Peptides against a protein of PDB entry 2FGR. Designs and how they scored, part 218

Target 1, 331 residues: chain A of PDB entry 2FGR
Amino acid sequence: SSVTLFGIVDTNVAYVNKDAAGDSRYGLGTSGASTSRLGLRGTEDLGGGLKAGFWLEGEIFGDDGNASGFNFKRRSTVSLSGNFGEVRLGRDLVPTSQKLTSYDLFSATGIGPFMGFRNWAAGQGADDNGIRANNLISYYTPNFGGFNAGFGYAFDEKQTIGTADSVGRYIGGYVAYDNGPLSASLGLAQQKTAVGGLATDRDEITLGASYNFGVAKLSGLLQQTKFKRDIGGDIKTNSYMLGASAPVGGVGEVKLQYALYDQKAIDSKAHQITLGYVHNLSKRTALYGNLAFLKNKDASTLGLQAKGVYAGGVQAGESQTGVQVGIRHAF

## One batch from the design tools (peptide; made by RFdiffusion4, then SolubleMPNN)

Design b2_p23_6_s1 (from b2_p23_6, 8 letters changed)
Fold by OpenDDE base, seed 1:
Structure b2_p23_6_s1 (fold): chain B 331 residues (1-331), chain A 23 residues (1-23)
Amino acid sequence: as target 1 above (331 residues)
Amino acid sequence: MTLEVPAGVALAIQAAVLAALAA
């Protein structure tokens, strides 16, 4: 039996030129290249190819020392694994987000990531971004000749908000082909929530693909998120991403990513372009820089996620520029 | 039970999350 302590401390200086008042924000931020975390994990060999596992992981906020406290909200699972794959019990990434965020060249964090996994509708559920769930059971298949899949179900436990009586129920999964330079995936999910105290279904469909040419990697995402409300009509967003990365001088990586968020309920688009560079000082320590531009059109108010500095919206139709320069250390 | 603090594992998770996230 083994127990591993692991973590990442990622801290940056960040700037955004616009907040909700039209003012600039700057300071010390967190999680610009990777989400800062502290975790414990381990495995036990039970014989016959069966293993038990545990995983406990929480987010670290290096700018304030976790002033709001530390918790295991990132992952808190026990598992069994073997030739049949892996079964997990507890809070985790839902299978759809675990696989489909896997095409985001900015690691689902900082000012550069694909922002499609979002609460687009002011959903009142805690996980209405479609990233994680409480009370989750997950199953992951082995890889068979490139083919793999994951499935999950989260219990609502009769949680109510207003007239909604099944808040937090999740059902979803993905199918994928991962072989050599090619990865491709389809994810489907439904989550029960509330909007304005009324029952709402958050439906999500995501396609992802990547190809590694050795000299460069291309990656793409296509997503539809739809909050189906019993009253007031659907809130639909179509999100698109295309990215490229390339190694530089054996110690660096350059990344460029474009995303489009077509917010149908407000007939408004947002365009995001991000340039990133990572410089590896060692296997464990890197310097990084991100430059992002977000152009809102019409009624769109999206903001870049400069965590620890400013992660709110901007005025309708305003553009935002963000910069992050930081240190990532892993242990 | 051995407590191992392999630096490479947070990086391998980050690189597997990044390679998963980049894959």
Scores: peptide ipSAE 0.024, ipTM 0.391, DockQ to the pose 0.066; fails the geometry check
Fold by OpenDDE base, seed 5:
Structure b2_p23_6_s1 (fold): chain B 331 residues (1-331), chain A 23 residues (1-23)
Amino acid sequence: as target 1 above (331 residues)
Amino acid sequence: MTLEVPAGVALAIQAAVLAALAA
């Protein structure tokens, strides 16, 4: 049996030029290039190709030292794995998020990520961003000539909000082809939640693809989220992303990513463009810089996620510029 | 361990999974 302590401490100086009042915000932020984390994991070989595993992972907030406490809300799983693949029990990334966020060149963190995995409807469920679930059973296939899949079900445990029952129930999965330079995936998910105390289904479909040309990688996402409400109509968002990354000088990586969020319920679009650079000082330590521009149109109020500094919205139709410069250390 | 599963079986699993997710 092995136990591995692992983590990332990622802390940055961040700036955004506008908050909800139109004022600038600046300070020390967290998780600009990678989510800061502390984790424990281990495996036991049970023989015959069967392994037991555990994984406990929590977020670290380096700016405040986890003033609100530490928990294993990133992942808290026990697993069995073998030639059949892997079964996981416990809170984790839902299979759709685990696979489809891998096409985000900004690693689903900081001011640059694809923001499609979001609570678009003021859903009252704890995980209405479609990223993680409590009470999750997941199954992941092996890779078979490039083909792989993952499935998950999360129990609602009779959680209620207002008149909504079954809150937190998740069902979803993906199919993928991962072979050499090519990755492509389709993900489907439904999560039960509440909006305004009323039952709501969060439906998600996501297509992702990437190709590594060696000199550069291209990546793309197409997503639709629908909060299907019995009253008031659907809250639909179509999200699109296209990104490129390239190695620089053997020690660096440059990233450029564009995203469009077409918020149908408010007939409003937001455009995000992010330029990022990572400079590896070692295998474990990197410097990074991100520059993001978010243009809201019409009634759109989206804000860049400068965690630890400002992650709120802006005034309707306002543009926001964000900068992060930081250190990432992995152990 | 990559199981060498014939491409046809992988496609059949993928199709069955897509069908189960679309239902």
Scores: peptide ipSAE 0.011, ipTM 0.362, DockQ to the pose 0.022
Fold by OpenDDE base, seed 2:
Structure b2_p23_6_s1 (fold): chain B 331 residues (1-331), chain A 23 residues (1-23)
Amino acid sequence: as target 1 above (331 residues)
Amino acid sequence: MTLEVPAGVALAIQAAVLAALAA
């Protein structure tokens, strides 16, 4: 067997020009280009093409030294893999988020990411953003001429909130085509949760695609998230993303990403534009800068996710500007 | 064909980031 210690420490200076009071916030933030993490992983060859694996990964908060403690909530899996693909048992990214967040040029972190994988409805479940699940069984196929898929089921274990009796149950999967410069994927998921103590289904459909032109990469996402409530009507959000990235001087990458969040339950839109740059000092160390603009319309109160500085909302219809400048180190 | 984003664009992003931090 082999065991590998690995991680990322990503820390930044961040600024946002508005909080919920209209005041600026600034300070030391975390996870601006990649989520800071510490992990242990290993594999054992069992012969015949079968392998066992484990993966334990937790988030690191470099700004406070993990004041809230350390855990393996990012991933805590045991797996079997072979010619059939991979089966995983334990908390992980759900298959839909694992695949469809790969089209986000900002790696689902910092002030620039696609924010579609969100709790849009004040869902009371722990993972109502559709990113991870407890009690998860997942299966990933090999790549067959470009075609691949992933499926997952998470047990609710009779978790209750109010009158909801199946909280945390997840079922979902994706189909994808990954060949040369092209990637395309369709994901479907349902998660059971509660909103206001009432049973609610979180339905998600996501289409993603990217193409690498060599000179630049284009990437896109189309998503609908729907919290189906028995009382008070459905909370539906349509989210759209288009991004481009290009190499700079062999050591850098520039990124531009636009997202639109059409929040149907409040008849309100938010527009996000992010410009990012990464400068690789080595294979392990990079400097980065992100500049993000978030324009809320009407009743929209979305805020940029400057983790460690400010990740709250703004006043309805207000715009927010965010900046992050940081260091990412991988080990 | 690699679109080399000119080093000037990287510098412009850094300058915009610095200007936004100084604002």
Scores: peptide ipSAE 0.006, ipTM 0.400, DockQ to the pose 0.013; fails the geometry check
Fold by OpenDDE base, seed 3:
Structure b2_p23_6_s1 (fold): chain B 331 residues (1-331), chain A 23 residues (1-23)
Amino acid sequence: as target 1 above (331 residues)
Amino acid sequence: MTLEVPAGVALAIQAAVLAALAA
């Protein structure tokens, strides 16, 4: 058996030119290139190709020293794996987010990520962004000639919000083809939640693809998120992403990503463009810089996620520019 | 074909970031 302590400390200086009042915000932020984390993981060989595993991972906030405490809300799983694939029990990334966020060149963190995995409807569930679930059972297939899949179910445990029952129930999965330079995936999920104390279904469909040309990588996402409400009509968002990355001088990576968020319930669009650079000082330490521009149209109020500095919205129709410059260290 | 992105582009991104912080 083995036990590994691991982590990432990622801390940055961040700036956004507008908050909800129209004022600039700046300071020390966290998780600009990778989410800062502390984790324990281990495996036991049970013989016959069967392995037991555990994974405990929590977020670290380097700017405040985890003032709100530490928890394993990133992942807290026990697993069995073998020739059949892997079964996981416990809080984790849901299968859809685990696979489809892999096409985000900004690794679902900082000011540059694809923001499609979001609570678009002021959903009252704890995980209405479609990223993680409590009480989750997941199954991941092996790779069969490039083909792979993942499935998950999360129990609601009769959680209620207002008149809504079954809050926190998740069902979802993906199918994928991963072979050499090509990756492509389709994900489907439904989550039970509440909006305004009323039962709501969060439906999600996501298509992702990437191709690595060696000299550059292209990546794309197409997503629809739909909060189906019995009263007040559906809240639908169509999200699109296209990105490119390239190695620089053997020690760096440049990234450019565009995203469009078409928020149908408010007939409003937001455009995001992010330029990123990572400079590897070693295998474990990197410097990075991100520059993001977010243009809201009409009633759109989206803000860049400068975690630790400002992650709120802006005034309707306002544009926001964000910068992060930081250090990432892995151990 | 190694695209030698000149050190100047990384510096230009850093300079554009610094210029955006100074504006």
Scores: peptide ipSAE 0.006, ipTM 0.375, DockQ to the pose 0.012

Design b2_p23_6_s2 (from b2_p23_6, 9 letters changed)
Fold by OpenDDE base, seed 1:
Structure b2_p23_6_s2 (fold): chain B 331 residues (1-331), chain A 23 residues (1-23)
Amino acid sequence: as target 1 above (331 residues)
Amino acid sequence: MTVEVPPGEALAVRDAVLAALAA
């Protein structure tokens, strides 16, 4: 049998011009172009077209050497795969996030990514951003003439917070068409959580599409997230993203992405614009730079996610500028 | 990097990696 050790170390110098106090923050940050990770994976051929697999993956924090420890919270799965597709058991990306984040040109990390997959309501569940789940069973179909799908269910295991008794339950999935230059997907999910100790459903619908024109790629996302509280009004956010990328000189890539976050519960919008450049020194090593502008309106307090430096909010209605310059190395 | 390991040794590899990360 074979075991593959793999990873990414991505470390940067980062700056944001405003924190929650209105002060600048700068320092050494992580995961600006890709999430830093260490993983183990392997497969076993069981014969007859059946394979077993495992995947163990954790996040690396190169700025502090994982001072808070190392875990496999990114993925910890065992799987069976074959002509029927793949079944996975264990903590993983939920099917909706696994598929729909693929349209984010900033790889769901750094100061430039689509931030729609978020805990918009101060949900008390650990995974109320809709990205991963514990106790997850997932199924992924093969690709049938472009058509594919994924489904998942996570057990709550009777976890309670306040009066909420099903915290951590997930049900969701996507349908997709992936053929040549075109990709399009629709995802639906519901998570049970708590807000203020009260049972809350986190409902999510996401549409994604991309097209590769050869000279450039376009990508887009449309998302609605709604926290439906048993007591009190819904907390709804509509998020939109449009991005473009293009190769530069055979060794580089330029990316531009815009996102709008319409936060209905506070009647406030935030606008994000990010310019990114990646310069490949090799197949495994790249230099990169990101420049992001986040404009909050009215009561919006969103902040850019300069991991390792500052990932908090800003004052209501304030704008934030962020910069990251770093090295990504894959092994 | 891919390493061929005998069957059942995946846990030993995991444990070695975890030990190296904890040192």
Scores: peptide ipSAE 0.029, ipTM 0.557, DockQ to the pose 0.404
Fold by OpenDDE base, seed 2:
Structure b2_p23_6_s2 (fold): chain B 331 residues (1-331), chain A 23 residues (1-23)
Amino acid sequence: as target 1 above (331 residues)
Amino acid sequence: MTVEVPPGEALAVRDAVLAALAA
């Protein structure tokens, strides 16, 4: 059997031109190209094509040295795998986010990512962004001629917030086709949460696709997130993304991504455009730069996620520009 | 870094690393 220690340290200098007060913020930020992490994983061959596995992974905050502590909230799973696929027990990415975030050219991190996987409704649950879940059981199929799927269920364990008694329950899955240059997926999920102390269902549907032309890759996402509230009506957001990436000179990659967030409950849109460049110094070390522009309209107050510097909102209808320049090292 | 361990000892390695991270 084997145990692997692995990680990423990604630290940047970041700038945003506008915070909630209209002031600029700048400093040392984290996780601009990839989420910084420390992990342990291993596998044991049980014979007959069956393997046991474990995975423990936590986020690293290089700017403050993990001042809030270290944990395995990124992933803490035990698994069995074989010809039938893989079953996982423990906190992880939910199957929908694991698959559908793969179409985000900015890897769901930094100032450039698709921000559709979000808590749009001030949900009071721990994971109301639809990215991870506690108490999760997941199953992933093998790839059968391109077709694959993943399913997950998370137990609420009678978690209560206000009058909501099933907080943290998740059910969801995806179907996908991955063959050569083509990838396409459909994901569906429901999570039980609370908003204002009242039971709320977070429903999510996401369609993703990408095609690799060799000289460039195109990627797209279509998502609807709906927080179904008993009082105050539904909070619905339609999110759209289109991105392109291309290799540069054999050692670099350029990325351009656009996203639109149509926030129906406030009848307001936000537009995000991000240009990114990664320069590989080696297989393990890269320099990167990101430039993002976020335009809020009307009542929209979205902010770019410059983790470690500023991840808050802006004033309604204001635009924000963000820059990250950093180093990513993998080990 | 990858370390080969005898069957059943992966948990012991995990626990040792967890202890080192908690210290």
Scores: peptide ipSAE 0.030, ipTM 0.513, DockQ to the pose 0.522
Fold by OpenDDE base, seed 5:
Structure b2_p23_6_s2 (fold): chain B 331 residues (1-331), chain A 23 residues (1-23)
Amino acid sequence: as target 1 above (331 residues)
Amino acid sequence: MTVEVPPGEALAVRDAVLAALAA
């Protein structure tokens, strides 16, 4: 039997020109190009094309040495796989996020990613960003002629918040076509949560597509997130992303991504533009730099996610500039 | 890094790694 130890340590120097007080923040941050992680995984061949698997993965914070401890909240699954696909049991990326975040050229990390997978409504559930779930059962089909799908259900285990029941229940999935240079997918999800102690449904629809032209890759996302509250009306956000990446000199990659977040409940938009560069020193080690600009309009208070330095909001209608320069090492 | 372990020892290796991560 085999066990694979794997990980990424990604640490950067980061700067943002504004926090919630209008002051600059700078220091050592984490996860600028890839989320820092430590994991264990393995597979057992059970014969007849059936395999058992396990995956345990936690986040690493290189700036503070995991001062708050280590856990397997990134993924903690057991699985069976074969010609039928894969069934997973345990905390993981929900199928919708697993597929639809793959169109984000910034890998859902650092100051440049698509921020649509967010808790837009001050939801009180632990995973109201729609990224992961506890108590998750997932099924992934094989790729058949380019077509593939994933489905998931997470048990609420009778969790309550205020008058809201079924908190943490997830149901969702995607259908996709992945063939050669083309990828396209549709994801649908609903999560039960609470806002202000009242039952709320987090509904999500996401369309994604990418095409690799060899000389460059284009990628796009269209998303609607809607927190349907029993009282106070719906909190709806429409999010859009368009990105391009290109190889540079055989050892580098340049990325440019734009996102728009139309926050309907506050009638306010935010615009994000990010330029990124990755320089591969080896197959396992890279230098990188990110430059991001976030323009909030009207009542919008979004902030760039400079993890380890500053990931909070800014004053309403303020713009924020962020920089990250770092090292990514994989093992 | 991939480590091959003899049959029956996989759990012991796992437990040792988990113990080292908890320390």
Scores: peptide ipSAE 0.029, ipTM 0.568, DockQ to the pose 0.433
Fold by OpenDDE base, seed 3:
Structure b2_p23_6_s2 (fold): chain B 331 residues (1-331), chain A 23 residues (1-23)
Amino acid sequence: as target 1 above (331 residues)
Amino acid sequence: MTVEVPPGEALAVRDAVLAALAA
């Protein structure tokens, strides 16, 4: 049996020109190109093509040295795998986010990512962004001629908030086709939560696709998120993303991504444009720079996620510019 | 980094890492 210690330390200097007060913020931030993490994983061959596995992974905050402590909230799974695929038990990425975030050219991290996987409704559940779940059972199929799928169910364990029961229950999955340069996926999920102490369903549908032309990659996402409330009507967001990436000089990668967030409950749109560059100093160490522009319209208050510096909103209808320059090191 | 850990020592490695992060 082998145990692998692994991690990423990603730290940056970040700037945003506006916070909620209209003031600039700058400082040392974390996780600009990849989420900083520490993990342990291992696999045991049980014979006959059956394997047992474990994975424990937590986030590192390099700017403050994990002042709030360390946990394995990124992933804490035990698994069995074989010709049938993989079954996982424990907190993890839900199948929908695991697959559909793969089309985000900014790896769901920093100031540039697709922000559709979000708590759009001030949901009171722990994971109302649709990214991870507690008490999760997941199953992932093998790849059969390009076709693959993943399914997940998370137990609510009778968690209540206000009058809402079944909080934290997740059911979801995806179907995909992954063959050579082409990837395409459809994901569906529902999570039980609460808004204002009242039962609410977070429904999500996401379509993703990418194609690698060798000289460049194109990627796209279409998503609808609905927080279905018994009182006050649905909170619906339609999110769109289109991105391109290309290798530069054999040691670099340039990325350009556009996203639109159509927030129906407030009749307001936000536009995000991000330019990124990664320069590989080695297989394990990279320099990077991100430049993001977020334009809020009308009542929209979205902010760029400059983690460790400023990740809050801005005033309604205000635009925000963000910059990150950092070092990513993997071990 | 792959560390060869004898069977049963994975928990000890976990605990050591957690202790180092809690200190």
Scores: peptide ipSAE 0.030, ipTM 0.635, DockQ to the pose 0.340

